# Peptides against a protein of PDB entry 8YR4: the designs that were tried, part 61

Target 1, 309 residues: chain A of PDB entry 8YR4
Amino acid sequence: PRGSPALQLVVLICLGLMGLERALNVLVPIFYRNIVNLLTEKAPWNSLAWTVTSYVFLKFLQGGGTGSTGFVSNLRTFLWIRVQQFTSRRVELLIFSHLHELSLRWHLGRRTGEVLRIADRGTSSVTGLLSYLVFNVIPTLADIIIGIIYFSMFFNAWFGLIVFLCMSLYLTLTIVVTEWRTKFRRAMNTQENATRARAVDSLLNFETVKYYNAESYEVERYREAIIKYQGLEWKSSASLVLLNQTQNLVIGLGLLAGSLLCAYFVTEQKLQVGDYVLFGTYIIQLYMPLNWFGTYYRMIQTNFIDMEN

## One batch from the design tools (peptide; made by RFdiffusion4, then SolubleMPNN)

Design b2_p13_6_s2 (from b2_p13_6, 8 letters changed)
Fold by OpenDDE base, seed 5:
Structure b2_p13_6_s2 (fold): chain B 309 residues (1-309), chain A 13 residues (1-13)
Amino acid sequence: as target 1 above (309 residues)
Amino acid sequence: SFEALLQEELAAE
């Protein structure tokens, strides 16, 4: 934010906290590995207790695998509230000033409620897009890259390749299937609006409907519109299940390939039992934010379309 | 649905 050095410092702190979240995403699986190895070796209680306590503390900082519930994430979100409010207010004032600069002919041709709705959609779309890009998309891509580098350096190049292929295929299929699903969602939303408009028009003309005793006919027309809507809703929902199942299959295949390779290297005494647990934990940890990538991508697309209008 | 929770969280912002 240009103009407040305090808000610029808060942005830098939030970026630093995002970097700390990335470090925690690597450290938590490593400490969990170390616990499993120490348990396998029947290590002294003192060493085990320190490692467990350190792991639990790091896990508290990281939070649950959804990334939204950790102390560091909560602190980042809390500090970001003031930055978001400043950005939102600035965008809102820019839109409002621009609306006042528009010609009287433009204002006379539009309803005040439509103008306000355009301004609110514009402000929410810009602020939402920036927040989703910075806090969800970029961190997830960074975690994938860090994961590929980590597995390539500390395990074997084959593990890095499996993660790379799995995540690349996951992202590609998520984009392609989400774009395909967007057609069904648009058709559903168009039919929903048409069904709602028909219901409103029927209710506004209730005197005419009563005069002709056409209540049963209007109810049947509304039922037909609902059935048509539900047919489109089913396609939208079924396409979401297909996306989720496709994503689960890709991650399942990556987890299978990598887990078999880990198990093989453990049998060959090249890796420890804890390294097998680390791989599984790390892949599941990468998968959790990726489950939302399709939703974020669609939200980004919707917000771009709402900005072009 | 998690989409509904995200829409509620986004509608509450």
Scores: peptide ipSAE 0.014, ipTM 0.528, DockQ to the pose 0.148
Fold by OpenDDE base, seed 4:
Structure b2_p13_6_s2 (fold): chain B 309 residues (1-309), chain A 13 residues (1-13)
Amino acid sequence: as target 1 above (309 residues)
Amino acid sequence: SFEALLQEELAAE
């Protein structure tokens, strides 16, 4: 944000907190590994208690599987509210200024309430998108890269390859299936709006409908519109299930391959039991934000297309 | 679904 050093400092703090979240995403599994290894080795209670206490503290900072439940993520989200509000207001003022620069012919051809509704939706969409890209998409990609590097350096190169192939396939399928789904969602939303518009038009013309005894005809037209909507809704929902199942299958196969390989290396005494737990924990931890990546990518696409219109 | 919650949040804004 230009012109507010306080908001610039908040942005820097938020970036620092994002870096801390990335560090926690590596450290939490490592500390959990260390606990399992210390338990296996029957280490002295003092070392175990310190490691467990440190793990629980790091886990409190990181939060659970939703990524938003951690102290660091909540603090980041809280601090970002002021930056988002500043950005929103700036975008709103830019849109409003641009609307005033548009020709009188453009304004006369559109209802003022529709223009404002498009402007408000456009602003919310842009600001939401930017926050979402910065705080969910970029961090998730960073966690994947950090994970690949970590597994390649501290495990066998085969683990880094499994994570790379799994995540690359996951991201590719997520993009492809999400782009395919976006067509169904758009068709659904268009049909929903058309169905609502028909219902409103029928109700506004209630006296005319009653005069012609056309209630049964209007109800039948509304029923046909609902059936058409539900057919598109089903395609949208079924395509979401297909996306989720495809994602789950890819992660499941990656987890299976990596877990079997890790178990094999533990039997060969090349890895410790804690390293098996580390791999599983880390993959599940990567999966949690990725589960939403399809929603993320769709919001990105929708908001980009809504900006082009 | 979180999509419905996001749609409700995006519809409530």
Scores: peptide ipSAE 0.014, ipTM 0.512, DockQ to the pose 0.144
Fold by OpenDDE base, seed 3:
Structure b2_p13_6_s2 (fold): chain B 309 residues (1-309), chain A 13 residues (1-13)
Amino acid sequence: as target 1 above (309 residues)
Amino acid sequence: SFEALLQEELAAE
């Protein structure tokens, strides 16, 4: 971004974090291999425990699957909010300024189509969400229950308890933090509608604005409305990062506890190396859909609110 | 992130 050295520094930090994510994507499999080798060689518990703890820490930094919910990714996303807002505001002001340079006939011809397209996006979002609930949330809850039963019956009861506590805490915190963040989203949406209404009113009164040569005043008023919106958007986005980080922490603690316990039982020859691999893979597989649960739950709440309006 | 993919999917429809 030209003109803000602070935002340039933030971009450089974000690029550095992206480089770190790439390093983690290489290191995590290496540490995982090392754990499997140490388990196979029946290495001393101290060496194994340090390697497992280091792996889980690296996995916490990386996050699940695509790395989109890891600590590093969350930190990058958090820092990127201001860069995105700067870019968005600049584009919106350029579009708005350009719209005030266009003819009245252009404004009259497009207005009905744009309003309709926004209504259609709202309805498509609702329908898509319901599909995601049915096809992702319900199966994920089933997979959690199946996982708890499996680990309780075929592993030690302690594994079933760890999975139960981890998933219960994850779901509870997801709901609580999502409800807490819903107020920020409502405030954001209300301010978005108000900002849009101001833009529409300014563009409807285009003849009056041109008559009084008030284009600069309307642009400044729109800028103030965007800044107010972006203040609320930042709270919404920051609260999402907090949700994702809280979720990542809970899964990381569950993975740590279960992986250490599994490694211990492998050293005691009560479990096989394959059981360690199974546990880690299964927890990661449960985590990937669950990460979406917060998004789905939020979208459900939004759609219910949007249906009440 | 899924929100970005969902926004991209919701922006592509």
Scores: peptide ipSAE 0.015, ipTM 0.545, DockQ to the pose 0.069; fails the geometry check
Fold by OpenDDE base, seed 1:
Structure b2_p13_6_s2 (fold): chain B 309 residues (1-309), chain A 13 residues (1-13)
Amino acid sequence: as target 1 above (309 residues)
Amino acid sequence: SFEALLQEELAAE
């Protein structure tokens, strides 16, 4: 934000808190590993109790692994409200100024309420898109990269490779299936608008429809339009289920392969029991935000299309 | 599931 050093400081604090969340995403599994190892070794109660207390405190700061429920995330979201409001107001004023610069012919062709609704949607789309990119997409990609580096350095190169292949396949399939689904969604929305337009036209011409006793004909045409819409809606919904199931399968296979490999290394005494638990915990932690990636990608595409119009 | 909820929320705005 240009012109307000206070808001610039808040942005820097929010970026620092995002860095802290990334550190917590590594530390929480490590502390959980240490608990399992201490339990396996039958360590003294004092060491165990301190490690458990530290883990619970770190878990409170991190939250449920979705990145939205932890104390650090809530504090970041709270501080960001002022930055978002400043950005929103700036975009809104820019849109409003631009609307006043538009030709009289453009304004005469549109109702003032429609113009304001377009401005509000435009502002919401830009601010929403920016927030989703900065707080959800970028952090998730960073967590994946950090995970690959961590497993490659502290476990074995094979673990880093499994995570890399699993996450790369997951992201690629998510993009490809989401782009495929976007076609069905566009067809659905187009048919919805056409069905609505027919209903409005029939209702506006109700006197003519009554005069010709064409009520049954208009109802049947509307029924056909609904059936066609429902056929497209079903394809959209079924494609979502297919996406979710494909994502679940890819993560399940990655978890299986990595867990089996980790179990083997534990049997060979190269890793501890805690390291097996760490791997499973870390992969599940990466999976939670990835469930939203397809949604974010689609929102990004929609918001870009809405900004070009 | 949440994609549907976010779609409903984005469709309601």
Scores: peptide ipSAE 0.018, ipTM 0.568, DockQ to the pose 0.188; fails the geometry check

Design b2_p13_6_s3 (from b2_p13_6, 11 letters changed)
Fold by OpenDDE base, seed 1:
Structure b2_p13_6_s3 (fold): chain B 309 residues (1-309), chain A 13 residues (1-13)
Amino acid sequence: as target 1 above (309 residues)
Amino acid sequence: SFEKLLQEELSSE
């Protein structure tokens, strides 16, 4: 980004964090292999516990393997908000300035195409929501219940309790934080619509703006509206990062507690090394679809509000 | 995040 050395530094930090994510993608499997080897060799509990704790810490930094919900990914996403806003604002102002150079005839012809696109979007959103409920939300809840039953019956009641507490806390925090952030999203959407309306009104009055040579004044008013929008967008995006990090922390604590308990039972010869591998794999599999649950809950809530208006 | 891509798709819809 030309003109802000601070934003250039943020871009360099984000590139460094992307490099760190790649290093974590190699280190996490190595530490996992080391745990399996230490369990097979019946290594001392102290060495095993430190290796497990180090693995879970690295997994917390990496996230669920998708690179979307780890601490490093959340930090990158948080820092990137300002870079995105700078780029978006620059593109929007360039487009708006260019639209004021175009003829009135071009603006009258485009209105019909935008209205049709908004109508098609409303129908696709409802059909998409139903598909997400049926194919993602219901199966994820079923997999959690099956997981609790399986671990309670075949491992120990303590494993079922850890999964139950972890998933219950995860779902509760997801709902509470999603309801809290919905206020910021509504405010953002209202300000976006107001900013679009202002741009449309300026372009409809193009002849008057051109007659008074007021193009620079209209561009500055539009810039101020974008700055107000971007202040609300930042709150919305930062609240999403907070949600994802809270979810990552809850899963990380569940993985830590369960992995340490599993490792202890393997050292006591109550469980096999394969059972440790199964537990870790199953918790990661449960985490992957749960990351989307907050999105689906918010989509449901938004569509209900839009149907009440 | 796919949530952001989905939000960008749903906001660009």
Scores: peptide ipSAE 0.020, ipTM 0.597, DockQ to the pose 0.090; fails the geometry check
Fold by OpenDDE base, seed 2:
Structure b2_p13_6_s3 (fold): chain B 309 residues (1-309), chain A 13 residues (1-13)
Amino acid sequence: as target 1 above (309 residues)
Amino acid sequence: SFEKLLQEELSSE
């Protein structure tokens, strides 16, 4: 934002907070490992209590895996409200200015309410897309890369390879299955709109339907349209279950392979018991934001299609 | 589902 140094500072603070979230995503599992190792070694209470207190504080800053947003994420979101409002207002004013540059014939051929609805959808689409890219997609990819580097450096190249293969396969299958699912969803939405249009037309022509005693015919036609819609809805819902199950299987296989390898290295005294717990905790932590990746990817695709129209 | 709610919220704005 060129016009206000205050908003530029807020953007820099938000980027700094995003960097802090990435650091917390590495530190929280490390501190959890250290607690498990200290418990295993029967360490003095003072060292254990300090490490537990530090872990709980870091976990409060990060947020829980239960879908609770952490303090750092909440603070970032709060500070970003002003930047979002500035960006939205700028996009709205650009769209509004562009609409005024369009020919009088274009305005006379369209209802003013339709033009405003296109402007609002365009603004929401652009601002939503940017927010999802910056705050969800990019950070998740960064966490995966940081995870691969961490496991490759501190464990063994084999752990880095397992995480790389697991995450690459997860992302690839998520994209492929989401694209496949999008076809079923589009077919469902088109049939829903067609069913709704038929119901509206039948109700608007109520007098004509009454005149011909065609109520039973219109009800049966509506039932057939509902059955056709439900067949498409079932395919859409079943495809979502298939996506979620495929994702669960990929993560499960990666967790199994890495956990068995970690357990083996613990038995050979090359790794500690805490390192086994760290691996499991870190993989589950990477999985949580990735579960939303398919939804974000679809939103991104929809927003791009809506911007091309 | 939470996905439907999120899509309804994103389609209602």
Scores: peptide ipSAE 0.008, ipTM 0.519, DockQ to the pose 0.142
Fold by OpenDDE base, seed 3:
Structure b2_p13_6_s3 (fold): chain B 309 residues (1-309), chain A 13 residues (1-13)
Amino acid sequence: as target 1 above (309 residues)
Amino acid sequence: SFEKLLQEELSSE
């Protein structure tokens, strides 16, 4: 934000916190590995207790699962509220100014409530798009890259290759299947709107429907519209299950290949038992945000299309 | 289910 050095500093702090989250995503598995190794070696309680305490503290900073509940993530989200509000207000003012620059003929042809709804949707779409790009998509891609680098440097190039192939295939299939699903979702939404419009029209014309004793006919037409909607909803939902299952299969195959390779290297005394646990933990940690990638990608596409229209 | 919840949350924000 060019207008406030304070907000620029907040953005830099948020970027720094995002970097810290990436570091925590590497450190947490490492400390968990170290605990497993210390337990295996029957290390003295003082060393174990220190490592466990450090791990729990790092895990508190990272949070669970999606990272949304971590202290660092919460602090980032809290600080970002001011930046989001500034961005939203700026977009709203730009839209509002543009609306006032439009011809009187354009305003006379539209209801004020519709114009405001378009403005609000436009603002929400822009703000949403930016939030998803900055907080979900970019960090997830960064975590994947960091993961590939980490496994390539500290394990073996084969582990980095497995992660690369798994994540590349996962992302590609997620995009392709999500684009395919978008057709069903659009058809569903169009039919939902048509069904709603029919219900509203029938209810607004209630007197006419009563006059002609056409209630049964209107109910049957509404039922047919619902059945048609449900057929499209089923296709949308079934396509989601297919996406999730495809994603699960890809991650499962990657986890299998990497876990077998890791187990082999542990048997060859090239890796420790803790390294096996690290690999599994790290892959599961990468999977959690990726599960949402299809939703983020679809939202980005929707918001981008809604901004162009 | 979680994608629907996230879509509902994201449509409500």
Scores: peptide ipSAE 0.015, ipTM 0.562, DockQ to the pose 0.187; fails the geometry check
Fold by OpenDDE base, seed 4:
Structure b2_p13_6_s3 (fold): chain B 309 residues (1-309), chain A 13 residues (1-13)
Amino acid sequence: as target 1 above (309 residues)
Amino acid sequence: SFEKLLQEELSSE
């Protein structure tokens, strides 16, 4: 935000908090590992109690790994409200200015309510897109990279490779399946708008419909439009289930391969029991935000499409 | 007009 040094400082604080979340995503599994190792070694209570207390505090700061419930994430989201409002208002004013620059012929061909709805959707879409990119996509990619580096340095190169292959396959399939799904979502939205328009036209022409006793005909036409919509909705929903299941299978296979490898290295005394727990915990932490990645990518695509229209 | 109210209500959803 070029116009307010206070908002620039808030952005920097939010970026700092995002960095802290990334650090917490590494530290929480490490502390959990350390607890398991200390329990295995029957360490003195004072060391265990300190490590547990530190873990719980870090876990409170991190939250449930989705980034939605942690103190740091909530603080970031709270501080970002003012930045989002500034960005939204700027986009709204740009859209509104652009609408006023459009030809009278364009305005005469569209209802003012439709133009305002397009402006509001455009603003919401752009602001939403930026928020999803900054707070979900970029952090998740950073956590993946940090994870690959961490596992490659502190475990074995094989763990880094498993995480790399799993996450690369996950992201690739997420993109490909989401692009495929976007066609169904577009068709659904188009049919939804057509169904709404038909309902509006029928209700606006209520007197004419009554005069011709055409109520049954209009109801049947509306029913046909709903059935067509529901057929597209089903394809959209079924394709979402397919995406989620594909994602779950990829993560499950990665978790299986890595967990088996961890177990093997623990049996060979190359890793500790806590390292097995660390791997599983860290992969699950990576997976939680990735579950929404397909939704974020879809929102990104939808928002880009809605900006092109 | 009833038309504008319906458009406002349908645009708010």
Scores: peptide ipSAE 0.000, ipTM 0.335, DockQ to the pose 0.029

Design b2_p13_6_s4 (from b2_p13_6, 9 letters changed)
Fold by OpenDDE base, seed 4:
Structure b2_p13_6_s4 (fold): chain B 309 residues (1-309), chain A 13 residues (1-13)
Amino acid sequence: as target 1 above (309 residues)
Amino acid sequence: SFEEQLQAELASE
């Protein structure tokens, strides 16, 4: 934001908080590992109590399963509201200015309400896309890279390779299946709009329908449109289940391979029991934001497509 | 709002 030094400072603070979230994503599993190791070694209560208290404090800062529930994430989201509003207003003014530069023929061919609806959808789409890319996609990719580096340096190169293969396969399948799924969602939305339009047209022409006793015919046409919609809805929902199941399978296989390898190294006394817990905890922490990645990638695609139309 | 649509879409998944 070039015009406000205060908003630039807020952006820098938000970037700093994003860096802190990345550090917390590494530290929380490490502290949890240390608790498990201290419990295994029957360490003195004072050391254990300090480590547990530190872990709980770090976990409060990080949050739980949804990356949105942590204190740092909430503080970032709160500070970002002003930046988002500034960006939204700027995009909205650019769209509005561009609409005024469009030819009179373009404005005469479209209803003003439709143009405004396209502008509002476009603004919300771009701003949402940008916020999503910055706060979910980029951080998740950073967490994956940090995870690969961490496991490669502090465990064994095999763990880094498992995480790399698992996350690369997960991302690739998420993209491919989401692109495939987007076709079903578009078809569903188009049929929903067509079904709604038919219902509105039938109700607006109620007098004509009643005059011709065509009520049964209009009901049957509406029923056929609903059945066609439900067939597309089923494909959309089934494709979502397939996406989620594919994602779960990839993470499950990665977790299985890595957990077995970790258990093996613990039996060989190359790793501690806490390292087994760390691996599982860290993979689950990587999975949680990635589960949302499919939803949001679809939203990104839908929004990008809605901007091209 | 986009956020409400997002939350509704996230609540439906």
Scores: peptide ipSAE 0.014, ipTM 0.534, DockQ to the pose 0.103; fails the geometry check
Fold by OpenDDE base, seed 2:
Structure b2_p13_6_s4 (fold): chain B 309 residues (1-309), chain A 13 residues (1-13)
Amino acid sequence: as target 1 above (309 residues)
Amino acid sequence: SFEEQLQAELASE
């Protein structure tokens, strides 16, 4: 934000908090590993109690699953409100200024309420997309890279390769299946709009329908349109189940391969029991934000299409 | 809001 040093400082603090979230995503599994190892070794209560207390505190800072509910994430979201408001206001003023530069003929041909609604939708779309990219997509990709580096450095290079292949395959299949689903969703939305338009036209022409006693014909035509819509809705919903199942299979195969390899190295005394628990915990932790990635990708595509129109 | 549209799209999934 140019012109407000206070807002620039808030942006820097938010970036620092995002870095802290990435560190917590590595530290929480490490501390959980250490608890499991200390329990296995029957370590002294003082060491165990300190490690458990530290883990619970770090887990409170991180929050559940995606970290979106953690104290650090909530603090970031709270501080970002002023930055978001500044960005929104700046986009709104740019759109409003551009609307005033448009010809009188353009304004006379459009309803003022429709123009304002386009401006509000445009502002909300751009500001929402930018916030989403910065706070969800980029951090998730960073967590994957950090995970690959961590497993490659502190485990055998084979673990880094398994995580890399699993996450790359997951992302690729998520994109490909989401693009394939977008075709079914567009067909569904087009048929929904056509079915709604027919219902509105039939209701607006109620007097004509009544005059010709065509009520049964309009009801049957509406039923046929609903059946056609439900056939497309089923394809959309079935394609979503297929996406979710494909994602689950990829993560399941990665978890299986890595867990078997970890178990083997534990039997050879090259890894500890806690390292097995760390691997499983860390993979599940990476999976949770990735499950939303398909929705994110679709939203990004929709917002790009809406910006081109 | 964009968040409500997002939540509505997420709730429809």
Scores: peptide ipSAE 0.015, ipTM 0.555, DockQ to the pose 0.101
Fold by OpenDDE base, seed 1:
Structure b2_p13_6_s4 (fold): chain B 309 residues (1-309), chain A 13 residues (1-13)
Amino acid sequence: as target 1 above (309 residues)
Amino acid sequence: SFEEQLQAELASE
């Protein structure tokens, strides 16, 4: 971003956060190994509890690996919104200015390609959504129920309660925050369509704009429409980061409570070291598909609303 | 696949 020192600083911070994410990918497995070794050696509870707490904190920062919704990844995504918006606005204004220099005949040919792409997205979305519900959402809910039953029967009932409370809170917050986000997404889409319509109308009236030398005025009006759109886009994207961070926090608290309780029972010789590994692996396995659940719920809501209109 | 389109839509957000 040439011209804004603030955006250059944000890019450098984002690169630093990417380096930190790489360090976390190495540290998290090391701390996990250290917990397993301390459990095997029957180390004192204070050392074990501090190592478990440190592991869960590092796992909260990581979020589960590359592309996961960890704190560091969410902070990077949040900071990157302004850099993306600056780049997008600059490219859109350059394209729009260049299209006002090009002849009218090229615009009529693009309408047919856009309509075909919207029609193909509509039909593939319904069949894809049904397949997605059947193959991802229903199995994930089944895995949660099976997990609660398994931990309640083979572990202490307190583990089943922790998983139940964690997953119930996760699902409830996912629904509530997703419904709240849908308002921002609808406002963004409406403003996107209005901004696109203004660009098309300006280019259809190109001869009149050229006759009055009003090209600079139309570019400034389009710039104002983009700024209004980007204000709504920022709210939509920031609300997504907030959803992902809330989900990560709920899973992190469940992992902390369950891992400390499991480590305590291993220290008391009520559970084996293998049971600690099982619990940690199972919670991480449940988290992977749940990260997509919020996106599925939004797609379902959007497709139902688009079918009612 | 629908999963690839969903991943592409999520990667474009």
Scores: peptide ipSAE 0.016, ipTM 0.558, DockQ to the pose 0.056
Fold by OpenDDE base, seed 5:
Structure b2_p13_6_s4 (fold): chain B 309 residues (1-309), chain A 13 residues (1-13)
Amino acid sequence: as target 1 above (309 residues)
Amino acid sequence: SFEEQLQAELASE
């Protein structure tokens, strides 16, 4: 972004964080291998506990794989919001300025296509929501229940309890934070509609704007509306990052507690090294669809809100 | 499409 050294620094930091994500993708498997080796060698508890804690910390930074919201990814996404907003605002103002150079006939023809696109969004949303609930939410809940039963029966009641508490807390926080975020999203959508209405009104009055050479004035008014919108968009996007990070923290704490407990039972010869691998793999597998559950619940709520309007 | 919006929201996370 030319003209803001602060945003240029943020871009460099984001590139650095992307490099760190790549380093974590290599380090996390290495630390996992080291844990398996230490468990196989029956290493002292202090060394094992430190390596497990370091692994879980690195896994917290990385997240649960491709598309998972690790701390580094969340921090990158958070910092990138302002860069995206700067770029979006610049593009929108360039488009709006260019539209004021176009003929009145072009402006009259565009309205029909935009109204049709809004109508098509409403009807497809209901059918998609039902499919989404059936094919993503229900299976994820089933996988959690199966996981709780499995760990309670084959490991120990303590593992089942950790998974139960972790998943219950995850789901509860996902719902609560999503309901909280819905307020920001509604405010953003209202301001988006107001900004769009202002753009439409300016473009409908194109002849008057051109007659008075008021194009620069209308562009400035549109810029102010975009800045107001971007203030609400930032709250919405930042609240999303907060949700994802909260989810990552809950899963990270569950993984830490369960992995330490599993490692302890392996040292006490109550569990095998394979059981540690199984627990870690299974928790990460449960996390992958759950990471999207926040998106799922938001889409459900958004589609309900969009149906009420 | 809702699927494209779903994929776009999924891709934006």
Scores: peptide ipSAE 0.015, ipTM 0.550, DockQ to the pose 0.085; fails the geometry check

